# Ledger of designs, part 53: peptides against a protein of PDB entry 5B16

Target 1, 136 residues: chain A of PDB entry 5B16
Amino acid sequence: TPSRINHNERLEFLGDAVVEFLTSVHLYYLFPSLEEGGLATYRTAIVQNQHLAMLAKKLELDRFMLYAHGPDLCRESDLRHAMANCFEALIGAVYLEGSLEEAKQLFGRLLFNDPDLREVWLNYPLHPLQLQEPNT
Target 2, 136 residues: chain A of PDB entry 5B16 as posed
Amino acid sequence: TPSRINHNERLEFLGDAVVEFLTSVHLYYLFPSLEEGGLATYRTAIVQNQHLAMLAKKLELDRFMLYAHGPDLCRESDLRHAMANCFQALIGAVYLEGSLEEAKQLFGRLLFNDPDLREVWLNYPLHPLQLQEPNT

## One batch from the design tools (peptide; made by RFdiffusion4, then SolubleMPNN)

Design b2_p16_8_s1 (from b2_p16_8, 7 letters changed)
Fold by OpenDDE base, seed 1:
Structure b2_p16_8_s1 (fold): chain B 136 residues (1-136), chain A 16 residues (1-16)
Amino acid sequence: as target 1 above (136 residues)
Amino acid sequence: SSNLEKILELLEKLAA
């Protein structure tokens, strides 16, 4: 049977893809006039360890990491990397046990503190009947 | 559009 560590690594692998996909899709539809270079730049910015660690902090994963693995995470970069990985594993688990929609909702809730911006992000891609929404 | 602009601003900050 796979170890718990192996399981988490597999979830991280899956979560990485989910985060990349969700980010790509939303950027693509949010900014229809943005060229590939810009899309790639913003995707990189969203999925970078520093940012994912920030999202992980909103879930208080830092407290877990420091309590359980503090001696092994003395450097800020190590903690950031671990938190980012844990965040990806979490998204992977949400996708695996739930759905892409659930992963999308969780990711969107964490991406933006402003509920108006969150709503705009989460509504993309928009259905044709939603094209005339006031919040753009 | 204004909200999109704000999102873009946040993304630009992340990318900086």
Scores: peptide ipSAE 0.627, ipTM 0.940, DockQ to the pose 0.853
Fold by OpenDDE base, seed 3:
Structure b2_p16_8_s1 (fold): chain B 136 residues (1-136), chain A 16 residues (1-16)
Amino acid sequence: as target 1 above (136 residues)
Amino acid sequence: SSNLEKILELLEKLAA
C-alpha cells in the first residue's frame, strides 16, 4: 500500500486541477468581455502559492503546519509552499469525498470576506433555469 | 455590475 505521504501528494495533484478548473470557469462567466490574457493573469494570481497560503491561513492550517512540521518550516517561503500544497490536498479531498459543488462552495467562501461579493462569485455561471442575471 | 467591479479590483490587487 502507498505511504500516507504518497496519498497526500495524490490528493494535492487532484486538488490542483480542481482549483484551476473552478477558477477558470468562474472568471470566464463573470467577465465575458475580458480577453484571454486578462483571464490568464487573474487565474495565475488566484492560484499562486502565496494566495492559496493566505486562504489556508483562514482555515488555520498555519497552526496545524507549525505544530506538525515546525522544525522543517523555518523559512517563510517553505511554510507558504507547504500551506499551499496542503490547501490543494484539502480541496482534492473535499472533491473526492464530497462533490465539485462542495469544493466550489468552500473555495468561494474563502476567496471573499465580503458576503455580497462571495454570492456573486458563487452564482456564476448562472443556472440554466435562471431568467436574468441577479444582484450583480 | 458594481459588485463585479469590486471583484475585479480585488483581482487586480492580487495580480499586482
Scores: peptide ipSAE 0.633, ipTM 0.941, DockQ to the pose 0.839
Fold by OpenDDE base, seed 4:
Structure b2_p16_8_s1 (fold): chain B 136 residues (1-136), chain A 16 residues (1-16)
Amino acid sequence: as target 1 above (136 residues)
Amino acid sequence: SSNLEKILELLEKLAA
């Protein structure tokens, strides 16, 4: 359905901005001594299609994409691109229907498998006083 | 700081 496709593209647009924003904010506060070039480099690394596709795999979006669009996703690069877009649309939907906090939580939970690292990421910058020195 | 260092290490790997 053209309407559904357009809706997903709009959600992707929104989700792209949310992912970019969350990544930027957390990098900025986590690494106060990191220069702009480093911040930009790591942001790019986090939001690149390859990485977002890996995050999407944690949600088993690859199975969804292959089921829905298998014939068009015979190439691995095509699948990664589609999964990244779908992931952004999902984040956009979570933000739209929920909140930025919910999007932050979902994104943060997927970014790190290590719960200690995840907690550090999620607590910056909103709750810095909750962090202990060993957790920084 | 140890956790931040580990995060940075992971980011460096992503950026490589």
Scores: peptide ipSAE 0.637, ipTM 0.941, DockQ to the pose 0.831; fails the geometry check
Fold by OpenDDE base, seed 2:
Structure b2_p16_8_s1 (fold): chain B 136 residues (1-136), chain A 16 residues (1-16)
Amino acid sequence: as target 1 above (136 residues)
Amino acid sequence: SSNLEKILELLEKLAA
């Protein structure tokens, strides 16, 4: 059986793809006039380790990481990188054990503190059951 | 919309 570390790395691999996919889809629909270069730039910005680490901090993963891996994370950059990876693994786990929708909701909730912006983000693309376009 | 513009502004900050 795979070790816990191997399992986490596999979840990270999956989560990386999910985060990338969700980001791509939402950017694509939110900004229909934005060219590929812009889409790619903003996607990179969203999924970069520094940003994902900030999202992880909202879940207090920093406290957890220091508790569990303190001796290995003496540098801020090391902690940031580890937090980003842990966040990806978390998203991967949510997708694997739950659904893409659940991963979307969690990710979107963390992306924006402003509930109005969050709602706009989460509603792109529009679900077929939605009767009207979200406020933009 | 205003909200989309605000999102774009935040993304621009992230990309800076």
Scores: peptide ipSAE 0.628, ipTM 0.940, DockQ to the pose 0.829; fails the geometry check

Design b2_p16_8_s2 (from b2_p16_8, 7 letters changed)
Fold by OpenDDE base, seed 5:
Structure b2_p16_8_s2 (fold): chain B 136 residues (1-136), chain A 16 residues (1-16)
Amino acid sequence: as target 1 above (136 residues)
Amino acid sequence: SEKLKKILEYLDKLAA
């Protein structure tokens, strides 16, 4: 049986892929006229450690990390990195024990505090250009 | 869409 640390790293691995995938799919549908470079730039921005750490803070993971690992997280950059990893592990766990839909909902809720923007992100309504390409 | 524009603004901020 792998250690808890090993298990957490495995969950991070899975969660990283889930976050990457969900981000890619939603960006693709939301912005049908955006070039690949723009899509990639926004994806990178969303999944970067700094941003994931901000999302993690909404779940009060910062308080958790300081409680559990305070002495090892004296630098702000170290805390952000650890929070991002924990966030990925959490998403991985939600996907593993729940579903992709549950992971999507959780991620979306954290991405946007504005309920209107959240709704658009989660549902990514079809754009007129997408209507012209039914296979996409 | 105004909502899409706001999402773009958020993304631009993140990418800056």
Scores: peptide ipSAE 0.666, ipTM 0.950, DockQ to the pose 0.857
Fold by OpenDDE base, seed 2:
Structure b2_p16_8_s2 (fold): chain B 136 residues (1-136), chain A 16 residues (1-16)
Amino acid sequence: as target 1 above (136 residues)
Amino acid sequence: SEKLKKILEYLDKLAA
């Protein structure tokens, strides 16, 4: 329905900002010596449609998209773009209905399959109680 | 740190 479409687009708009913000914050703290150009490069890499679609695939959004919109998403590039948008809408919804922390946790879980890397990403800046952790 | 380096490697791969 038109209402549903508008709602999804609004959530996408919000989610885009949340993903951008979370990415920026974590990069900023993870790499305190990295220049703005480097930060921007990595942010672009993380939030690009191809990467967000990859994250969306972990949630099996590809199956959902093909089920709901298969005929309109026959091209791989179209599916990728739609999945990225859907991912943003999902993050937007999590933020809206939950919190920034919940959006952060979901985003982090999807960014890294390796739990050790995930923990480093999510825990920056390090809390004083975590300073003794080795191999970070 | 080793883990931070691995994150950088992942990001470099994405940016390539």
Scores: peptide ipSAE 0.666, ipTM 0.949, DockQ to the pose 0.824; fails the geometry check
Fold by OpenDDE base, seed 3:
Structure b2_p16_8_s2 (fold): chain B 136 residues (1-136), chain A 16 residues (1-16)
Amino acid sequence: as target 1 above (136 residues)
Amino acid sequence: SEKLKKILEYLDKLAA
């Protein structure tokens, strides 16, 4: 229905901002010596449709999308774009109904399959009162 | 940091 479409688009709008914000914050603190251009480049890379679609696939959203919208997704690029949008909507929903922390945790878990890398990513930013961990 | 290097490596691949 039109109302459902509108709702998903609104969630996507919110999720897009959340994903970009989380990405920006983590990059900023993880790489304090990285120039703005590099930060921007990596942010773009993380939030691009291809990458978000990859993350969405880990949640089997591709199967969901093909089931729900198969006839509308005859092109691989269309499916990728739709999955990315759906992923953003999901993150938006998690933020909306949960918290930024929950969105952060979900996003981080999907970003890295390697638990060690995941832990490093999720540990940033550090609160000013937190003790710095040894270099990894 | 080896782990940070691996993260950068991942990001570089995404940005390529």
Scores: peptide ipSAE 0.669, ipTM 0.950, DockQ to the pose 0.824; fails the geometry check
Fold by OpenDDE base, seed 1:
Structure b2_p16_8_s2 (fold): chain B 136 residues (1-136), chain A 16 residues (1-16)
Amino acid sequence: as target 1 above (136 residues)
Amino acid sequence: SEKLKKILEYLDKLAA
């Protein structure tokens, strides 16, 4: 059995891939006319440490980080990085112990507080559907 | 499209 630290690192590795994949898939379907450059830009924006840290904060991971590692997280950038990593590990764990669907649902719930936007993101409607529902 | 527009706005903000 790997140590907790090693396990977390492995989970981060997995979670990073899951977050990247989910982000890519949803962007691809949501914006069928968006060029690759735009897709890549938005993907980068979504998965950047600063954003993932914000999502992590919604789960109060910041409180956990400060409690457990406060002395080592004096810098704001260090805290953000740690929170982002922790978020990745969490998503990785959800995928590992649950499913991709569960990871998708959790990620979507955190991405958007607005239930309408959340629904659109999570459903990632097919390209034709976007044309059929212009006001969606 | 309004919802997609709002999502896009959010993404633009993140990418800024």
Scores: peptide ipSAE 0.669, ipTM 0.949, DockQ to the pose 0.845; fails the geometry check

Design b2_p16_8_s3 (from b2_p16_8, 7 letters changed)
Fold by OpenDDE base, seed 2:
Structure b2_p16_8_s3 (fold): chain B 136 residues (1-136), chain A 16 residues (1-16)
Amino acid sequence: as target 1 above (136 residues)
Amino acid sequence: SEKLEKILKLLDELAK
């Protein structure tokens, strides 16, 4: 049986793939005319540690990390990297214990502060039962 | 579309 630390690292591994996949899929469908280079650039931007740490902050993971590991995370860069990893582990856990849809919904809610943009993001890829969003 | 362009703009900001 793996330790708690090993379990978190495994969840991080899974979450990294889920975040990468969800980002790739949504970019692919949102921008059908965007070339591979553009898709790759935006994917990198979305999944980079600095951005994931920003998303983690919306969940107040910074408070959690400082409480649990404060002495080891005194540097801003260390905290940012740890928060990004923790965010990946969280997404991995949501996928593992729930579903890809639940991970998608959580990720989408955090990606955009604007609910209109959030809704557009979450609607891609479009389900056959979904209606075309106006003014997209 | 308007909203897609706004998303692209935000992504451009992240890519800087």
Scores: peptide ipSAE 0.657, ipTM 0.948, DockQ to the pose 0.820; fails the geometry check
Fold by OpenDDE base, seed 1:
Structure b2_p16_8_s3 (fold): chain B 136 residues (1-136), chain A 16 residues (1-16)
Amino acid sequence: as target 1 above (136 residues)
Amino acid sequence: SEKLEKILKLLDELAK
């Protein structure tokens, strides 16, 4: 049985891939006319540590980090990195113990505060029955 | 399309 630290690192590895994959897939289908450069730019923006840290903050992981590792996270950049890693581990765990769909739903809920935009994001790729929805 | 435009706008902001 791996140590907790090793397990977290493995979960981060998995979560990183899941976040990258989900982001890529949704961008690909949301913007069928967007060139690769744009897709890559937006993917990078979504999965960058700064953004993932913000998503982690929505789950109050910052409070956990400061409580558990405060003395070692005195630098803001260190905290952001740790929070991003923690977020990746969380997504990895959700995927591992749950499903890709559950990871997708959690990620989407955090990505967008606007429920309308969230719904659009989560519904891609669109099922044929979802076509011709107004104001998409 | 309107919602997609809004998403794109948000992504543009993140990409700065």
Scores: peptide ipSAE 0.662, ipTM 0.948, DockQ to the pose 0.836; fails the geometry check
Fold by OpenDDE base, seed 4:
Structure b2_p16_8_s3 (fold): chain B 136 residues (1-136), chain A 16 residues (1-16)
Amino acid sequence: as target 1 above (136 residues)
Amino acid sequence: SEKLEKILKLLDELAK
């Protein structure tokens, strides 16, 4: 069986794709008139290590990282990178053992503190049953 | 869409 490190790296690999996919899909449907360059810019902004690390902090992964890997995280940038990787692994695990929908919900919940904006994000693409609530 | 505009604003800030 793979080492825990290898397993975590594999989950990170999967999670990276899931985060990228969810971000891409939601941006695509949320902004139908936005050009590719803008879509790419916003996607990059959302999935960058600094931002994912911020999302990870909401899950208190920083406490976990400092506890488990403190000696290896001497620089703030190292901590951010590790937290981002850990976040991706978490999303990967949620997708693997749960579903894309569960990963979507977790990711969306963390993306926006404003519940109204969160709902708008999570509802794109809109389900047919949600078309009656198009206010954005 | 006011909510979309707010999201765009947040994304713009992230993209700086």
Scores: peptide ipSAE 0.659, ipTM 0.949, DockQ to the pose 0.851; fails the geometry check
Fold by OpenDDE base, seed 5:
Structure b2_p16_8_s3 (fold): chain B 136 residues (1-136), chain A 16 residues (1-16)
Amino acid sequence: as target 1 above (136 residues)
Amino acid sequence: SEKLEKILKLLDELAK
């Protein structure tokens, strides 16, 4: 049986793929005229450690990390990296024990503070807004 | 879409 640390690393592996996939799919459908380079740039921006750490902070994972691993996370960059990894593990766990839909909902809720933009993001690709909300 | 443009602007900021 793998250690808890090993298990978290496995969850990070899964979560990284889920975040990458969800990001790719939503960008692809939201921006049908955007070139591959732009899609790749925005995907990188969304899934980079700095951004995932900001999302993790909304879940107060920074407080969790400082409580559990404070002495080892005295540098901002170390904390950010650990928070990003923990966020990936969380998404991986949500997917594993729940569903891709639940992972999508959680990720989308964190990505956008604006509820209107969040709704647009979450509705793709299942409910194309050009059909349901042509004026958006 | 105005909302899509707003999302795009946010993504531009993330990419800086």
Scores: peptide ipSAE 0.648, ipTM 0.947, DockQ to the pose 0.824; fails the geometry check

Design b2_p16_8_s4 (from b2_p16_8, 5 letters changed)
Fold by OpenDDE base, seed 1:
Structure b2_p16_8_s4 (fold): chain B 136 residues (1-136), chain A 16 residues (1-16)
Amino acid sequence: as target 1 above (136 residues)
Amino acid sequence: SENLERIRALLDELAA
């Protein structure tokens, strides 16, 4: 039986791919005229450790990290990296135990605090019934 | 379109 550490690393691996995929898909549809370089730039920005750590903080994973591993996370960069990894593992777990849709919803909820922006992110490309929305 | 522009702005900030 794999250790919990090994299991978490595997979940992180899966979650990393899920985050990358979701980010790529949404950017692709949000910006149909944006060149690959621009898409890649935004993707990198979204999935970078410092950003994922910020998303993790919204889930109060920092409290967990400091409580459980504080002595090993004295450096801010170490904490950030650990939080990012934990976030990826969480997304991986949500995908594994739930669905890609659930992972998408969770990720979208964390990406944007503004519900209007969240809706645009989650629903692009817009369904034909939504094409006449006044503010997109 | 306004919301898309706002998203772009946030992404630009994130990428800076």
Scores: peptide ipSAE 0.700, ipTM 0.954, DockQ to the pose 0.881; fails the geometry check
Fold by OpenDDE base, seed 3:
Structure b2_p16_8_s4 (fold): chain B 136 residues (1-136), chain A 16 residues (1-16)
Amino acid sequence: as target 1 above (136 residues)
Amino acid sequence: SENLERIRALLDELAA
C-alpha cells in the first residue's frame, strides 16, 4: 500500500501531464502561424515552477503550505517548488475525480486575471458546434 | 485580434 506521500507524487505525475497537454493544445490553436520553437518557449514559460507557484498562490496554497510545512520551507525556492508540485497534484486530482474539461476551466481561470483574455484562452479554437466567432 | 495580441504580450513577458 503506497504512502500518502507516494499518492501525492502520483497525482503530481498525472497533473504534470494534464497541465502540459492543456497548455500545448491552447497554444497550438491560439497561434496557428507560430513555429514549434515559439510554441515550446511559451509552453515552458507557462509550466515552469515559478509560474505554477504564482497560480498556486491565487488559490492561497502558500498559506496552507506554510501552516502545514513551514519548518521545511526555509527558502523561497523550496516553497516555490513545493507549491508548483501541489498545484500539479491539484490539477491531477481535478482531472481524476472530475474531467479534463473541469481541469481546463480551473487552469484557464487562473492563467489570466482579465476576463476577456480568459475567455479567448478558454474558447479558442471554436467548438465544432459554435456558429459565431469568439471575441478577440 | 486585440485580445490575442494582449495574450502574446503577457506570454512574452513570462518567457523573458
Scores: peptide ipSAE 0.703, ipTM 0.955, DockQ to the pose 0.864
Fold by OpenDDE base, seed 5:
Structure b2_p16_8_s4 (fold): chain B 136 residues (1-136), chain A 16 residues (1-16)
Amino acid sequence: as target 1 above (136 residues)
Amino acid sequence: SENLERIRALLDELAA
């Protein structure tokens, strides 16, 4: 029987892939003229621990982590890393128990505070029956 | 578009 820690690590593994995939797909469609190197750079920037931890903070995972782990996360770098991992596990769980669409929506809502930018991000890739936004 | 440019600007900031 796997421990909770082991299970969480498995969810993290899955979530990492989901975040990577969603990021890749949206970047690919948003920037059709951007070279691979640029796409990779943006992807790295989005999925890096520093950024994922920022997203996690929007869900108040920092408070949760401090409550659950306390003194083990006394350093900011440790907390950031743990929050990023926890965020990945959360996305993994959403995908596992829900759907890729639900994971996409959650991730997109957190990526951008500006609703206009969020809408543009979430509209990619476009469904064949969807109309492209005029002010992308 | 303007929004795409704004998104790109934010991504540039993240990548800096």
Scores: peptide ipSAE 0.700, ipTM 0.955, DockQ to the pose 0.824; fails the geometry check
Fold by OpenDDE base, seed 2:
Structure b2_p16_8_s4 (fold): chain B 136 residues (1-136), chain A 16 residues (1-16)
Amino acid sequence: as target 1 above (136 residues)
Amino acid sequence: SENLERIRALLDELAA
């Protein structure tokens, strides 16, 4: 039986793949004329530790991390890295215990503060039940 | 679309 640490690392592994996949799919559909290099650039930007840490901050994971692991996080860069990993683990857990759709919704809600942009992002690719394309 | 362009702009900023 794995320890909690091992479990979190496994969730990070899964969450990393989910975040990468969701990002890739949405970019692919949002920018149908964008070449692979451009898609890869945007994906890298979205999934980089600094950005994921920013998303994690919206969930107040920074406060949690400082409370639970403060002594181990002596540098801001260490905190950022830990927050990014924690965010991946969270997404992994949401996917594992819920669904890809739930992970998608959570990720999308955090990616954009603007609800109009959020809606556009979340609707690419369009769900089979959607009748019309989003207001892009 | 306007919103797609706004997303593109944000991604450009993020990638900078």
Scores: peptide ipSAE 0.700, ipTM 0.954, DockQ to the pose 0.835; fails the geometry check

## One batch from the design tools (peptide; made by RFdiffusion4, then SolubleMPNN)

Design b2_p17_1_s1 (from b2_p17_1, 10 letters changed)
Fold by OpenDDE base, seed 2:
Structure b2_p17_1_s1 (fold): chain B 136 residues (1-136), chain A 17 residues (1-17)
Amino acid sequence: as target 1 above (136 residues)
Amino acid sequence: REELLKKLLELLDKLVK
């Protein structure tokens, strides 16, 4: 059995791919007229460590990281990087133990605080009832 | 939906450095 550290790194590896994939898929389908360069730019922005760390903070992973690894995370940049990695590992674990759908739902919930935007992100193509919404 | 997509893009734009 791999060490916990090794296992976490493996989960991070998997989670990185899942986050990248989910981001790519959603951008691709939501913005069919967006050029590849734009898609790539937005993907980069979404999956960058700074952003993922922000998402991790919503789960209070910062408190967890400081508790578990405080001595090693004296610098904000180090904490941010570690939080991003931890977030990826979490997504990886959710995918591994659950499903891609569950990973997608978790990721989507964290990406957008606005429920309407969250629904748009998560749901394509539009449901017939959603097509009737004037604010869409 | 178009308006929401626009808003979504606006938020994404804010993430772009």
Scores: peptide ipSAE 0.595, ipTM 0.938, DockQ to the pose 0.752; fails the geometry check
Fold by OpenDDE base, seed 4:
Structure b2_p17_1_s1 (fold): chain B 136 residues (1-136), chain A 17 residues (1-17)
Amino acid sequence: as target 1 above (136 residues)
Amino acid sequence: REELLKKLLELLDKLVK
């Protein structure tokens, strides 16, 4: 419905900002020696449509999108774009109805399959004791 | 932790095109 589409677009708008913010904050604190250009490069890589679509696929949004919007998503590129938007809307909804922390946790869980890397990503700023562990 | 950060960066590098 038009109202549903409008709602999703608004959620997408919000989610885009949340994903951008979370990514920026994590990169900033995790890599204090990384210059702005590097931070921006990695942020772009993380939040680009093709990557968000990959994250969306982990939630099986591809199946959902094909089921719900198949006729409009015949091209893989169209599907990826739609999936990325849907992912943003999802994050927006989680933030709106839940919290930034919940959005952070969901995003982090999807970003990294490796539990250790996931934990590192989610834990910012770096704790002094963690800074003293070069092997981890 | 630094090693994990390196691994993290390596994964992020793979996303950069």
Scores: peptide ipSAE 0.594, ipTM 0.937, DockQ to the pose 0.800; fails the geometry check
Fold by OpenDDE base, seed 1:
Structure b2_p17_1_s1 (fold): chain B 136 residues (1-136), chain A 17 residues (1-17)
Amino acid sequence: as target 1 above (136 residues)
Amino acid sequence: REELLKKLLELLDKLVK
């Protein structure tokens, strides 16, 4: 049985893949005319440590990290990296114990504060029974 | 919808370093 630390690292590995996958799929369907280079650029921007740490802060993971690992997180860059890893582990756990849909919903809720943009993002890929809304 | 996609893209542009 792996240690809790090893388990978290495994969850980070899984979560990283899930975040990459969800980001890739949504960008692909949202922007059908965007070239591969553009898709890759936006994906990188979305999944970079700085951005994931920002999403993690919405879940107050910064308070959690400082409480549990304060002495090792004196530099802001260290905190960002740790928060990004923790966020990935969380997404990995949600996927593992829940579903891809649950991971998608959580990630989408955090990505956009604007509910209209959030709705557009979460609608991709479109479910076969979903209808596109006019005037959006 | 196209306007929302445009706004979304603009927001993503702000994330690009």
Scores: peptide ipSAE 0.605, ipTM 0.939, DockQ to the pose 0.766; fails the geometry check
Fold by OpenDDE base, seed 5:
Structure b2_p17_1_s1 (fold): chain B 136 residues (1-136), chain A 17 residues (1-17)
Amino acid sequence: as target 1 above (136 residues)
Amino acid sequence: REELLKKLLELLDKLVK
């Protein structure tokens, strides 16, 4: 049956779920002392369009969008929204063509420029001894 | 690692509206 949803929208749908899931899992394990409200707040902050657009910029999706849809993206808010959607579609594509692990790695790499923070984010669940490390 | 978690949380706080 033909779909009324275009391919990119489908990938965005999938990517949105992947980003949401990965974010949820990492927050859950990394911050066991946070209540649900706190977890939800941070999740929202991470997956909001403003932030995803920032991540998308690291992939130069802004240049891509301006090249492909420049006349329609004259406003920053429009570009931000489009970039966020495109980012989700890319994550969806990575998951679809590759794996959840690959999506996780890409997402984590973009989330943090600091390699140490990136490592912490990607390593879950944390062993109690890891939490007890004196300098990290 | 505890300190890194604190740094991570601090960074995440900056993303919160």
Scores: peptide ipSAE 0.596, ipTM 0.937, DockQ to the pose 0.821; fails the geometry check

